# Peptides against a protein of PDB entry 2ODG: the designs that were tried, part 28

Target 1, 89 residues: chain A of PDB entry 2ODG
Amino acid sequence: MTTSQKHRDFVAEPMGEKPVGSLAGIGEVLGKKLEERGFDKAYVVLGQFLVLKKDEDLFREWLKDTCGANAKQSRDCFGCLREWCDAFL

## One batch from the design tools (peptide; aimed at target 1 R37 F39 Q48)

Design b2_p24_4_s3 (made by RFdiffusion4, then SolubleMPNN; from b2_p24_4, 10 letters changed)
Fold by OpenDDE base, seed 1:
Structure b2_p24_4_s3 (fold): chain B 89 residues (1-89), chain A 24 residues (1-24)
Amino acid sequence: as target 1 above (89 residues)
Amino acid sequence: MEEEEKKKIEEEVEEAKKALEEAL
């Protein structure tokens, strides 16, 4: 499966203060829902990803429960964080 | 996914959410 340009842009550099909406799979609708729950920055979602021990099923289920992400959105977001961690952690 | 596996995942997710909410 091919990754998006959004994915490539995210995994190419340190995360810094990037907003949650910079994550692949997180559009305007999901981004707003995440921000309302306190996940305003990508690094906060990264924190949850790490708390869940980088487990794909756990993370994707959490993302679905938290903001209503569908299977593709949760897959894209998980893949984005996984590849970022492979490069920078 | 079996129901027992699903329930286990849901429980782990809920505990992780609580831990994160306490930190925020």
Scores: peptide ipSAE 0.024, ipTM 0.501, DockQ to the pose 0.114
OpenDDE base, seeds 2, 3, 4, 5: peptide ipSAE 0.023, 0.022, 0.023, 0.023; ipTM 0.514, 0.514, 0.515, 0.521

Design b2_p24_4_s4 (made by RFdiffusion4, then SolubleMPNN; from b2_p24_4, 11 letters changed)
Fold by OpenDDE base, seed 4:
Structure b2_p24_4_s4 (fold): chain B 89 residues (1-89), chain A 24 residues (1-24)
Amino acid sequence: as target 1 above (89 residues)
Amino acid sequence: MEEEEEKKLKEEVEKAKEALEKAL
């Protein structure tokens, strides 16, 4: 499986104040739903990822339950955060 | 067995989700 340009753009640099919609797998629809739940920045989603001990199944299920992400969207988002952490954390 | 495992997973997710959302 290949990564998107969106994934590559996200993992290439510090996260800073990037909006939640900058995460791979998170489009406009999912981004708005996450923002409504208080997850307005990518680093807030990173926080949840870390609280869940970087567990793929837990995180992907959380994302599905929180914003309705499908399997591909949750996989892309998880992979994005995992690789960012590998580079910067 | 698979259904019970999925149920347990969902319960753990909800606990973590609620804890974080209280701080948001």
Scores: peptide ipSAE 0.137, ipTM 0.682, DockQ to the pose 0.111
OpenDDE base, seeds 1, 2, 3, 5: peptide ipSAE 0.124, 0.131, 0.109, 0.134; ipTM 0.631, 0.646, 0.620, 0.661

Design b2_p24_5 (made by RFdiffusion4)
Pose (drawn by RFdiffusion4):
Structure b2_p24_5 (pose): chain A 89 residues (1-89), chain P 24 residues (1-24)
Amino acid sequence: as target 1 above (89 residues)
Amino acid sequence: AEEELEEQEELVEEGVERAEELNE
């Protein structure tokens, strides 16, 4: 899973108020769609993951149906958000 | 560091609340 350094950096230090495009697997284009959906910050998107009880199928369907992220990009967000929770939740 | 973690927890709680409101 050749995730960018952002995946390790994200689960290496607190998220703070970093932009939603900062989440691994969410590019600038995808960050814009989620932003238009009311997720201007990454901690709002992490909240969606928590609401879905880490249901990978619901999360992937939600992210894909919400912005059109591919099955590949959604995998990065799931492990990225989930691993952050493992160190941080 | 502890203060940063506490602030982070508050942001996570706020993010859950806002995510729930956006789902309505």

Design b2_p24_5_s1 (made by RFdiffusion4, then SolubleMPNN; from b2_p24_5, 11 letters changed)
Fold by OpenDDE base, seed 3:
Structure b2_p24_5_s1 (fold): chain B 89 residues (1-89), chain A 24 residues (1-24)
Amino acid sequence: as target 1 above (89 residues)
Amino acid sequence: DRKRLEEERKLVEEGVKKAEELLK
């Protein structure tokens, strides 16, 4: 599968305090919903990703349940975090 | 470089902590 420029931009550098909306697959709509649930920064979503031990099924289900992400959005977000971790953790 | 990475690791740790708190 191909990746977006948004994905490439995210995995290219430390995420710092980037907003949750900087994650691939997370647009303004999903980002606002995540922020409302307390996931206001990308590193907090990364935290959840790590708490779930990088399990794809668990994370994607969580994302769906938390902000209504569809299959593509959850896939893109998961892949974004996985590749970021591969580069920086 | 090193300082930046250390700050990043702090954020990762903070993110894990916050995520765990949000799940309580």
Scores: peptide ipSAE 0.681, ipTM 0.921, DockQ to the pose 0.904
OpenDDE base, seeds 1, 2, 4, 5: peptide ipSAE 0.268, 0.225, 0.672, 0.276; ipTM 0.766, 0.737, 0.920, 0.767

Design b2_p24_5_s2 (made by RFdiffusion4, then SolubleMPNN; from b2_p24_5, 13 letters changed)
Fold by OpenDDE base, seed 1:
Structure b2_p24_5_s2 (fold): chain B 89 residues (1-89), chain A 24 residues (1-24)
Amino acid sequence: as target 1 above (89 residues)
Amino acid sequence: MAEKLREEQKLIEEGVKKAKELLK
């Protein structure tokens, strides 16, 4: 399967202060829900990803429970963070 | 605003705590 341009843009550079909506799979709807729960920056979601020891099933389940992400959205978000970590962590 | 931020932080901390338990 192929990645989106949004994914490629995110994994290409340091995360910095990028908003949560910059993550692949996180659109306007999911972004607002995450922000309402305190996950306003991509690095906060990264923190959760790392606390879950980069486990795909745990992270995707967490994302689903937290903001209602579907299978594709959670897959895209997980892949985005995984590849970012491979490049910068 | 401050109250909202405190509530959000509490939710995050609770989430982290639960996640740690899942990993034991």
Scores: peptide ipSAE 0.038, ipTM 0.531, DockQ to the pose 0.094
OpenDDE base, seeds 2, 3, 4, 5: peptide ipSAE 0.029, 0.035, 0.026, 0.029; ipTM 0.524, 0.532, 0.512, 0.520

Design b2_p24_5_s3 (made by RFdiffusion4, then SolubleMPNN; from b2_p24_5, 15 letters changed)
Fold by OpenDDE base, seed 3:
Structure b2_p24_5_s3 (fold): chain B 89 residues (1-89), chain A 24 residues (1-24)
Amino acid sequence: as target 1 above (89 residues)
Amino acid sequence: DAARLAAEKALIAEGVEKAKKLLE
């Protein structure tokens, strides 16, 4: 499978204070919904990813439940965080 | 303000709790 430039940009450097919308799979619609739930920074979603022990199914289910992410969006977001963690965690 | 921050923290806590329940 291929990745987006958005994915590559995110996994290439420490995420710092990047907004939640910087995550692959998280566009303006999902980003706004996540922000409304308190998840305004990418690192807050990273926190959920880690709480769920990096489990793909659990994280994707959580993301779907929280902001309505579809299968592709949740897959892209999961992959983005997984590869970021592989590089920096 | 304090009220806004408290509300935001409550929302985050809710999200964390939802995630944790998936582990059960």
Scores: peptide ipSAE 0.322, ipTM 0.784, DockQ to the pose 0.118
OpenDDE base, seeds 1, 2, 4, 5: peptide ipSAE 0.285, 0.280, 0.285, 0.197; ipTM 0.757, 0.753, 0.757, 0.763

Design b2_p24_5_s4 (made by RFdiffusion4, then SolubleMPNN; from b2_p24_5, 14 letters changed)
Fold by OpenDDE base, seed 1:
Formats: structure tokens, sequence, C-alpha cells
Structure b2_p24_5_s4 (fold): chain B 89 residues (1-89), chain A 24 residues (1-24)
């Protein structure tokens, strides 16, 4: 499966203070919903990813429950965080 | 403000709680 340029841009460098919307799979709609729940920065979502021990099914379920992400959106977001962690964690 | 920060913290805590429930 291929990745988006948005994914490649995110995994290429330290995430720093990047907004939650910079995550692959997270557009404006999902981004706003995440921000309304306190998850305004990508690193806050990273925190949840780590709390869930990098488990794909658990993270994708959490993301769906939190912001209504569909299967593709949650998959893209998970893959983005996984590859970022592989490079920088 | 302090009130805004407290609200944001509460919202994050709710999100964390949901994640912790999934681990059970």
Amino acid sequence: as target 1 above (89 residues)
Amino acid sequence: SAAVLAEEQKLIEEGVKKALELLK
C-alpha cells in the first residue's frame, strides 16, 4: 500500500509542535473534533498511541470513538505515528 | 486563562480514560 505526501512529510522530521491536523488521515473535520476534545497537537495523539502500547486495533478504535474516523483515516493515522516512532522514538 | 486550561485538561483526561478502558 502506498503512502501520501502528507504521511511522508510527517515521518521525515521531529514532530515538535505540529498541529493534530498534520497527521496523515486527519483532515479539517477530524482535526476540529480532536481539538474540541483537547487533542490539539500531534504529540498529544502520539501520547494516546503510546498509552495503547502501539496496538493498531486499540488505537484505531480509540480514534474512531473520539473523532469518528473511518477505517482509512484511522489506518493512515496509525501508520503515520508508527513510522514516526520507528524513526525517532 | 486558568479556566480554559482546566477545561482542556479535563477533556484530555476523558480521552485517556477511554483509552485505558480499551486496555482492560
Scores: peptide ipSAE 0.302, ipTM 0.760, DockQ to the pose 0.079
OpenDDE base, seeds 2, 3, 4, 5: peptide ipSAE 0.291, 0.287, 0.166, 0.273; ipTM 0.750, 0.748, 0.725, 0.741

Design b2_p24_6 (made by RFdiffusion4)
Pose (drawn by RFdiffusion4):
Structure b2_p24_6 (pose): chain A 89 residues (1-89), chain P 24 residues (1-24)
Amino acid sequence: as target 1 above (89 residues)
Amino acid sequence: EEAEEEEVEEARELGEAARKEAEA
């Protein structure tokens, strides 16, 4: 899973108020769609993951149906958001 | 539209609480 340094950096330090495009697997194009959906910050998107009880199928369907992210990009967000929770939740 | 606003608000509250706990 050749995730960018952002994946390790994200689960290496608190998220603070970093932008939603900062989440691994969410590019600038995808960050814009989620932003238009009311998720201007990454901690709002992490909240969606928590609401879905880490249901990978619901999360992937949600992200894909919400912005059109591919099955590949959604995997990065799941492990990225989930691993952050493992160190942080 | 209302359902989406409620969904986003719920996710914001949970995510904000998880962020503040991680900064603690």

Design b2_p24_6_s1 (made by RFdiffusion4, then SolubleMPNN; from b2_p24_6, 16 letters changed)
Fold by OpenDDE base, seed 3:
Structure b2_p24_6_s1 (fold): chain B 89 residues (1-89), chain A 24 residues (1-24)
Amino acid sequence: as target 1 above (89 residues)
Amino acid sequence: DKELEEQVKLSEELGKEAVEKALE
């Protein structure tokens, strides 16, 4: 499968203070729900990804339970963070 | 929700550390 331009743009550079909505798979609806729960920056979701030790099942389940992400959205978000970490950590 | 607040706190700490490390 191919990645989106949004994914490519995110993994191409350090994320800094980018909003949570800059993550692949996270649109306006999911972004607002994440922000309401305190996950307002992309790096906070990265933190949760790391807390869960980069476990795909745990992360995708967390994302679903936290903001209602569907399978594609959670997959895209997980892949985005995994590839970012591979590039910069 | 206290549990959520603790989760966010830990995530913020690890996330901040990671993105700062990426700049090294």
Scores: peptide ipSAE 0.784, ipTM 0.956, DockQ to the pose 0.842
OpenDDE base, seeds 1, 2, 4, 5: peptide ipSAE 0.784, 0.784, 0.784, 0.784; ipTM 0.956, 0.956, 0.956, 0.956

Design b2_p24_6_s2 (made by RFdiffusion4, then SolubleMPNN; from b2_p24_6, 14 letters changed)
Fold by OpenDDE base, seed 2:
Structure b2_p24_6_s2 (fold): chain B 89 residues (1-89), chain A 24 residues (1-24)
Amino acid sequence: as target 1 above (89 residues)
Amino acid sequence: SEELKKLVEESRKLGLEAVEKALA
């Protein structure tokens, strides 16, 4: 499978203060829902990803339950954070 | 601040719920 440009842009550099919507798979709709739950920055979602010990099933289930992400959106978001961690963590 | 406390609690709750589901 290939990645999106959004994915590549995110994993290419330290995420800093990037908004949650900068994560692959997180569009405006999901981003707003995450922000409403306190996940305003990408690094906050990264925190949840790490608390779940980078487990794909747990993270994707969490994302679905939290903001209504579908299978593709949760997969894209998980992959984005996984590859970012591989590069910078 | 109260706003910070609320944000932290909401985030913690969501994380805890995920862990609880995993243990069930």
Scores: peptide ipSAE 0.085, ipTM 0.618, DockQ to the pose 0.070
OpenDDE base, seeds 1, 3, 4, 5: peptide ipSAE 0.077, 0.074, 0.026, 0.077; ipTM 0.600, 0.593, 0.499, 0.585

Design b2_p24_6_s3 (made by RFdiffusion4, then SolubleMPNN; from b2_p24_6, 12 letters changed)
Fold by OpenDDE base, seed 2:
Structure b2_p24_6_s3 (fold): chain B 89 residues (1-89), chain A 24 residues (1-24)
Amino acid sequence: as target 1 above (89 residues)
Amino acid sequence: MKELKELVEKSRELGKAAVEKAEA
């Protein structure tokens, strides 16, 4: 599957204090909902990704339940974090 | 809400630790 430029930009560099909206698949609408739930930084969502042991189904379900992400959005977000981890962890 | 709060904090802790390790 192809990736977005947003994905490529994210996985190519350190995460630091990037906002949650920097994650691929997370636009303004989803980002706002995540922020309201306390997931304000990309690394907090990374943490959830790790809490769920990098399980794709669990993570994507969580994202859907938490902010209403659709299948593409959850896939993009998962892939973004997976590849970031592969590159840096 | 309490359960969500606890989950958020757990995620925050793990994510912060991971980033610090990766980017140290």
Scores: peptide ipSAE 0.770, ipTM 0.938, DockQ to the pose 0.843
OpenDDE base, seeds 1, 3, 4, 5: peptide ipSAE 0.766, 0.769, 0.768, 0.770; ipTM 0.936, 0.937, 0.937, 0.938

Design b2_p24_6_s4 (made by RFdiffusion4, then SolubleMPNN; from b2_p24_6, 14 letters changed)
Fold by OpenDDE base, seed 4:
Structure b2_p24_6_s4 (fold): chain B 89 residues (1-89), chain A 24 residues (1-24)
Amino acid sequence: as target 1 above (89 residues)
Amino acid sequence: SEELKKLVEESEKLGKAAVERALA
C-alpha cells in the first residue's frame, strides 16, 4: 500500500497545534464534523486514539460513528496516527 | 465495550465544552 503526501507530511514532524484536518483521511467535510463534536485539533484525536489503546477496530469504528468516515478515510487516519506514534511517542 | 463507549462520550462532552469556552 502507498501513502499520500498528506500522510508523509503529518508523520514527519511533531504535530503541535495542527488542526484536525491535517490528519490523513480527514478532509474538510469530516474535519468540520469532528470540530462540532469537540475534536478541533489533531492532538485531541490522538488522545482518543490513545484512550482506545491504539486498537484499530475500535478507533476506526469510533471515527465512522463520530463523523461518518468511510473505510478508506478511517484506515488512512488510523495509519497516520499509528506511524506518528511509532516515530514520536 | 461499554467502558470505552463511556470514555468516548465523556471525552466528547469535555471537548465540546472546551471549544465553546474558547469561542466565548
Scores: peptide ipSAE 0.119, ipTM 0.654, DockQ to the pose 0.104
OpenDDE base, seeds 1, 2, 3, 5: peptide ipSAE 0.098, 0.080, 0.093, 0.090; ipTM 0.625, 0.623, 0.627, 0.619

Design b2_p24_7 (made by RFdiffusion4)
Pose (drawn by RFdiffusion4):
Structure b2_p24_7 (pose): chain A 89 residues (1-89), chain P 24 residues (1-24)
Amino acid sequence: as target 1 above (89 residues)
Amino acid sequence: SPVPTDLEKARELGEEAREAAEAK
């Protein structure tokens, strides 16, 4: 999973108020769609993950149906957001 | 069926997780 340094950096330190495009697997284009959907910050998107009880199928369907992210990009967000929770939740 | 978005609940949980992570 050749995730960018952002994946390790994200689960290495607190997220603070970093932008939603900062989440691994969410590019600038995808960050814009989530932003238009009311997720201007990454901690709002992490909240959606928590609401879905880490249901990978629901999360992937939600992200894909919400912005059109591919099955590949959604995997990065799931492990990225999930691993952050493992160190941080 | 589409998975619903509970934006207010997501903001609440995400804000709590952010504050808890900064307190570490």

Design b2_p24_7_s1 (made by RFdiffusion4, then SolubleMPNN; from b2_p24_7, 7 letters changed)
Fold by OpenDDE base, seed 2:
Structure b2_p24_7_s1 (fold): chain B 89 residues (1-89), chain A 24 residues (1-24)
Amino acid sequence: as target 1 above (89 residues)
Amino acid sequence: APVPTDLEKSKELGEAARKKAEAL
């Protein structure tokens, strides 16, 4: 499979204080919903990813339930966080 | 059942992780 430029840009450097919308698969619509739930920064979503022990099924289900992400969006977001962790943790 | 959300723990772990990344 291939990744987006957005994915590549995100995994290329520490995420710092990047907004949640910088995550692959998370656009303005999903980002706003996540922000409303308190997930305003990418690192907060990373935190939930880590809380779930990087479990793909659990994380993708969580993302769907939390912001309405579809299968592609949740897959892209999961992959983005997975590769970021592989690079920096 | 829905996957549990722990916002405070997420903030905690996420912050620790991002700081670790910046220290590399």
Scores: peptide ipSAE 0.811, ipTM 0.956, DockQ to the pose 0.920
OpenDDE base, seeds 1, 3, 4, 5: peptide ipSAE 0.807, 0.810, 0.809, 0.810; ipTM 0.956, 0.956, 0.956, 0.956

Design b2_p24_7_s2 (made by RFdiffusion4, then SolubleMPNN; from b2_p24_7, 7 letters changed)
Fold by OpenDDE base, seed 4:
Structure b2_p24_7_s2 (fold): chain B 89 residues (1-89), chain A 24 residues (1-24)
Amino acid sequence: as target 1 above (89 residues)
Amino acid sequence: MKVPLDLEKSRELGEEARERALAL
């Protein structure tokens, strides 16, 4: 499958203190909902990804339930975090 | 069904991971 420039930008470097909205698949609407639920930085979402042991179905279901992400948004976010981990962990 | 969430644990693991990446 294809990736976005947003995806490529995120996986190119350590995420540091980047906002949650920098994750592929997470726009302004989803980002604000995630922030309201305590996910104020991208690394907090990374943490949930790791807590779920990188399970795609569980993570994508969680993201849908938490902020209303659709199938493409949850796929893009999962893939972004997976490739970031492959590069830096 | 709802996927369980421990926000504090997520924050801790995320912080650890991001710090590891910065140390590379």
Scores: peptide ipSAE 0.735, ipTM 0.934, DockQ to the pose 0.884
OpenDDE base, seeds 1, 2, 3, 5: peptide ipSAE 0.733, 0.731, 0.733, 0.732; ipTM 0.934, 0.934, 0.934, 0.935; seed 1 fails the geometry check

Design b2_p24_7_s3 (made by RFdiffusion4, then SolubleMPNN; from b2_p24_7, 8 letters changed)
Fold by OpenDDE base, seed 3:
Formats: sequence, structure tokens, C-alpha cells
Structure b2_p24_7_s3 (fold): chain B 89 residues (1-89), chain A 24 residues (1-24)
Amino acid sequence: as target 1 above (89 residues)
Amino acid sequence: SMVPTDLEKSKELGEAAREKALSL
């Protein structure tokens, strides 16, 4: 299906030091909550994604539990990381 | 009061991540 421009911008290039809020599905509200928990960079969330072996259900559950992400937000974030990994990992 | 160091915070994140991963 269709993706956001934010998603496309993220998956198009190396992640580098991008803030957590650069991830699709992660706006300012969720970003601040993630930062408060120590997930200040997108690559830290990538780390969690990889530790969970790229499992969608586990990652989306984690994201919900960690920052209160709803179903769409967690789906968008998961898809963003999955496609980034497909391109660069 | 105790203020956790960056290393301590990172370790906590790692342990939390691992805890969730053990559900795999």
C-alpha cells in the first residue's frame, strides 16, 4: 500500500544520527516519550527492532508499551524500520 | 540523590530490550 513522505525520506538514506522522531509513525508526542526512556536516536529503536528479531507483533507491542503508540503509529514505525533494513542491512 | 550515568541508562535499556526478546 501507500507510504508517507516521511517514510520514504527515512528509508532512502543511511540512518546516521537521526532523532527518534524521524521514524515514520513517531511524532513529537511519542518521540518525547521515547526520549524520556532513553530512545533518543532512531538507531536505538532500530536496536530494539533487531533484538526482537524483526518480529512485527513483538516490536509493535513493545512500542505500544513503551510510548503508547496506537496501531497505526506502531505499524508505520515497524514498516519504516523493516524497509530501511531491507535496503541497508 | 542518585543520577544514573549514561552507561547505567544504556545497560537498563539493554536489559529491558533483552527481557522483551526472551518472549521470542
Scores: peptide ipSAE 0.116, ipTM 0.634, DockQ to the pose 0.053
OpenDDE base, seeds 1, 2, 4, 5: peptide ipSAE 0.102, 0.104, 0.064, 0.113; ipTM 0.633, 0.621, 0.607, 0.626

Design b2_p24_7_s4 (made by RFdiffusion4, then SolubleMPNN; from b2_p24_7, 9 letters changed)
Fold by OpenDDE base, seed 3:
Structure b2_p24_7_s4 (fold): chain B 89 residues (1-89), chain A 24 residues (1-24)
Amino acid sequence: as target 1 above (89 residues)
Amino acid sequence: MKVPTDLERSRELGEAARRRALAL
């Protein structure tokens, strides 16, 4: 499976204050929904990812329940955070 | 009493985190 340029751009550097929409799989629609739920920054979603102990099924289910992410969007977002953590945690 | 599995515990923590985020 190949990754998007958006994924590669995100995993290449510390995320700092990047908006939630910088995450792979999170477009404008999902980003707005996440922001409305208080997940306005990528690092807030990272926090949820870590609280769920990096579990793929739990995280993807949470993302679906929170913003309506489909299977591809949740997979892309999970992969983005997993690879970022592998590089920077 | 039931002892929760690690996955059940993680799910509960995730739901709690989501509820807190809604209050931000």
Scores: peptide ipSAE 0.037, ipTM 0.549, DockQ to the pose 0.066
OpenDDE base, seeds 1, 2, 4, 5: peptide ipSAE 0.031, 0.029, 0.030, 0.032; ipTM 0.543, 0.528, 0.544, 0.550

Design b2_p24_8 (made by RFdiffusion4)
Pose (drawn by RFdiffusion4):
Structure b2_p24_8 (pose): chain A 89 residues (1-89), chain P 24 residues (1-24)
Amino acid sequence: as target 1 above (89 residues)
Amino acid sequence: SEEQEELVEKGVELAEELNEKAEE
């Protein structure tokens, strides 16, 4: 899973108020769509993951249906957000 | 950190509110 350094950096230190496009697997184009959907910050998107009880199928369907992210990009967000929770939740 | 926990809680609340608005 050749995730960018952002995946390791994200689960290496607190998220703070970093932009949603900072989440691994969310590019600038995808960050814009989520932003238009009311997720201007990454901690709002992490909240969606927590609401879905880490249901990978619901999460992937939600992200894909919400912005059109591919099955590949959603995997990065799931492990990225999930691993952050493992160190942080 | 405490501030990070508050942001996570706030993120969950905002995500729930956005879901409710999307259902309406």

Design b2_p24_8_s1 (made by RFdiffusion4, then SolubleMPNN; from b2_p24_8, 11 letters changed)
Fold by OpenDDE base, seed 3:
Structure b2_p24_8_s1 (fold): chain B 89 residues (1-89), chain A 24 residues (1-24)
Amino acid sequence: as target 1 above (89 residues)
Amino acid sequence: TEEEKELIKKGIEKAKELLKKEEE
């Protein structure tokens, strides 16, 4: 499977205070839903990712339940955070 | 960086708080 340019852009540098919508798999629709739930920054979703011990099934299910992400969107988001952590943590 | 680490810590704390709110 190939990654998107959005994925590559995110994992290339520290995330700082990037908005949640900068995460791969998170478009404007999902981003707005996440923001409404309090997940307004990418680092907050990263926080959730780490709280869930980087577990793929738990994270992807959480993302689906929280913002309605489909399988591809949750996969892209998980992979984005996993690779970012591999590079910077 | 230290600043990045602080943001990560903040993210973890906020995520925990949000989980508690959703469970209530």
Scores: peptide ipSAE 0.618, ipTM 0.904, DockQ to the pose 0.922
OpenDDE base, seeds 1, 2, 4, 5: peptide ipSAE 0.233, 0.233, 0.242, 0.241; ipTM 0.773, 0.772, 0.776, 0.777

Design b2_p24_8_s2 (made by RFdiffusion4, then SolubleMPNN; from b2_p24_8, 11 letters changed)
Fold by OpenDDE base, seed 5:
Structure b2_p24_8_s2 (fold): chain B 89 residues (1-89), chain A 24 residues (1-24)
Amino acid sequence: as target 1 above (89 residues)
Amino acid sequence: SEEEKELVEEGVKKAKELLEEEKK
């Protein structure tokens, strides 16, 4: 599978205070919904990813249930966080 | 960095809190 430039931009550096919308697979629509649920920063979604012990099925299901992410969006977001963790954690 | 690690820790904490709020 291929990755987006957005993915590559995210995994290339520490995420710091980047907004949730900086995550691959998370556009304006999903980002707003996540923010409404309190997930306003990428590091908070990372937190959820880690709480779920990096489990792909659990995370992608959570993302779907939380903001309505489709399969591609949840895959992209999961992969983005996974690769970021591999690089920085 | 230590700052990044602190954000990760905070993210985990906040995520847990948000999960509890969602359950209520």
Scores: peptide ipSAE 0.601, ipTM 0.900, DockQ to the pose 0.929
OpenDDE base, seeds 1, 2, 3, 4: peptide ipSAE 0.596, 0.592, 0.581, 0.196; ipTM 0.899, 0.899, 0.896, 0.744

Design b2_p24_8_s3 (made by RFdiffusion4, then SolubleMPNN; from b2_p24_8, 12 letters changed)
Fold by OpenDDE base, seed 2:
Structure b2_p24_8_s3 (fold): chain B 89 residues (1-89), chain A 24 residues (1-24)
Amino acid sequence: as target 1 above (89 residues)
Amino acid sequence: SAEEQELIEEGVKKALELLKEEEE
């Protein structure tokens, strides 16, 4: 499998104040749902990713329960954060 | 029928939106 351009753009640089919608797998619909829950920035979702100790199953389940992400969306989002952490954390 | 056609069109639109969300 190949990554999306959105994934590549996200993992290429520090995320700074990027909105939650900049995460791979997070489009407009999921982004709005996450924002309503207080996850307005990508780094807030990163925080949750780290609190869950980078566990894929836990994170993907959380994302599904929080915003209704499907399997592909949660996989893409997880992979995006994992590779970002590998590069910058 | 016209109602069925409208329902199909709305379904297609929603399906396309979901595909876009998955690809992002």
Scores: peptide ipSAE 0.104, ipTM 0.514, DockQ to the pose 0.016
OpenDDE base, seeds 1, 3, 4, 5: peptide ipSAE 0.100, 0.094, 0.098, 0.102; ipTM 0.515, 0.507, 0.509, 0.507

Design b2_p24_8_s4 (made by RFdiffusion4, then SolubleMPNN; from b2_p24_8, 13 letters changed)
Fold by OpenDDE base, seed 4:
Structure b2_p24_8_s4 (fold): chain B 89 residues (1-89), chain A 24 residues (1-24)
Amino acid sequence: as target 1 above (89 residues)
Amino acid sequence: TEEEKKLIEEGVEKAKKLLEEEKE
């Protein structure tokens, strides 16, 4: 599967305090909705990803329910966090 | 790094709290 430059930029380095909108699949619309729910930083979404034990179905469903992410957006976001964890955790 | 690990731990704790707040 192909990845975006946004994905590659995110997985290339520690995320630090990057905003939630830095995650692949998370644009301005979804990012604002996540921020409104308290998920303002990428590391908080990573926290949710880990709380859900990296389960793809659970995470993607959560993302859909929380900010209205479609299948492509949730796939991109999940893949972004999975590859980041593979590189840095 | 230790700083990165600290942020990840904080993210996990915040996510847990947010989940509980939405359930209640």
Scores: peptide ipSAE 0.566, ipTM 0.893, DockQ to the pose 0.930
OpenDDE base, seeds 1, 2, 3, 5: peptide ipSAE 0.563, 0.561, 0.562, 0.558; ipTM 0.893, 0.892, 0.891, 0.891

## One batch from the design tools (peptide; aimed at target 1 G38)

Design b2_p25_1 (made by RFdiffusion4)
Pose (drawn by RFdiffusion4):
Structure b2_p25_1 (pose): chain A 89 residues (1-89), chain P 25 residues (1-25)
Amino acid sequence: as target 1 above (89 residues)
Amino acid sequence: SVEELERRLKALEEQLEEAEELEAE
């Protein structure tokens, strides 16, 4: 999983108020769609993951249906958000 | 802005409703 340094950096330090496009697997284009959906900050998107009880199928369907992220990009967000929770939740 | 705040509020309300539905299951 050749995730960018952002994946490790994200689960290496607190998220603070970093932009949603900062989440691994969410590019600038995808960050814009989630932003238009009311998710201007990454901690709002992490909240959606928590609401879905880490249901990978619901999460992937949600992200994909919400912005059109591919099955590949959603895998990065799941492990990225999930691993952050493992160190941080 | 006001529009950004309205979108944020709507996203949070939808997350709460979904959480309630998943807990009811």

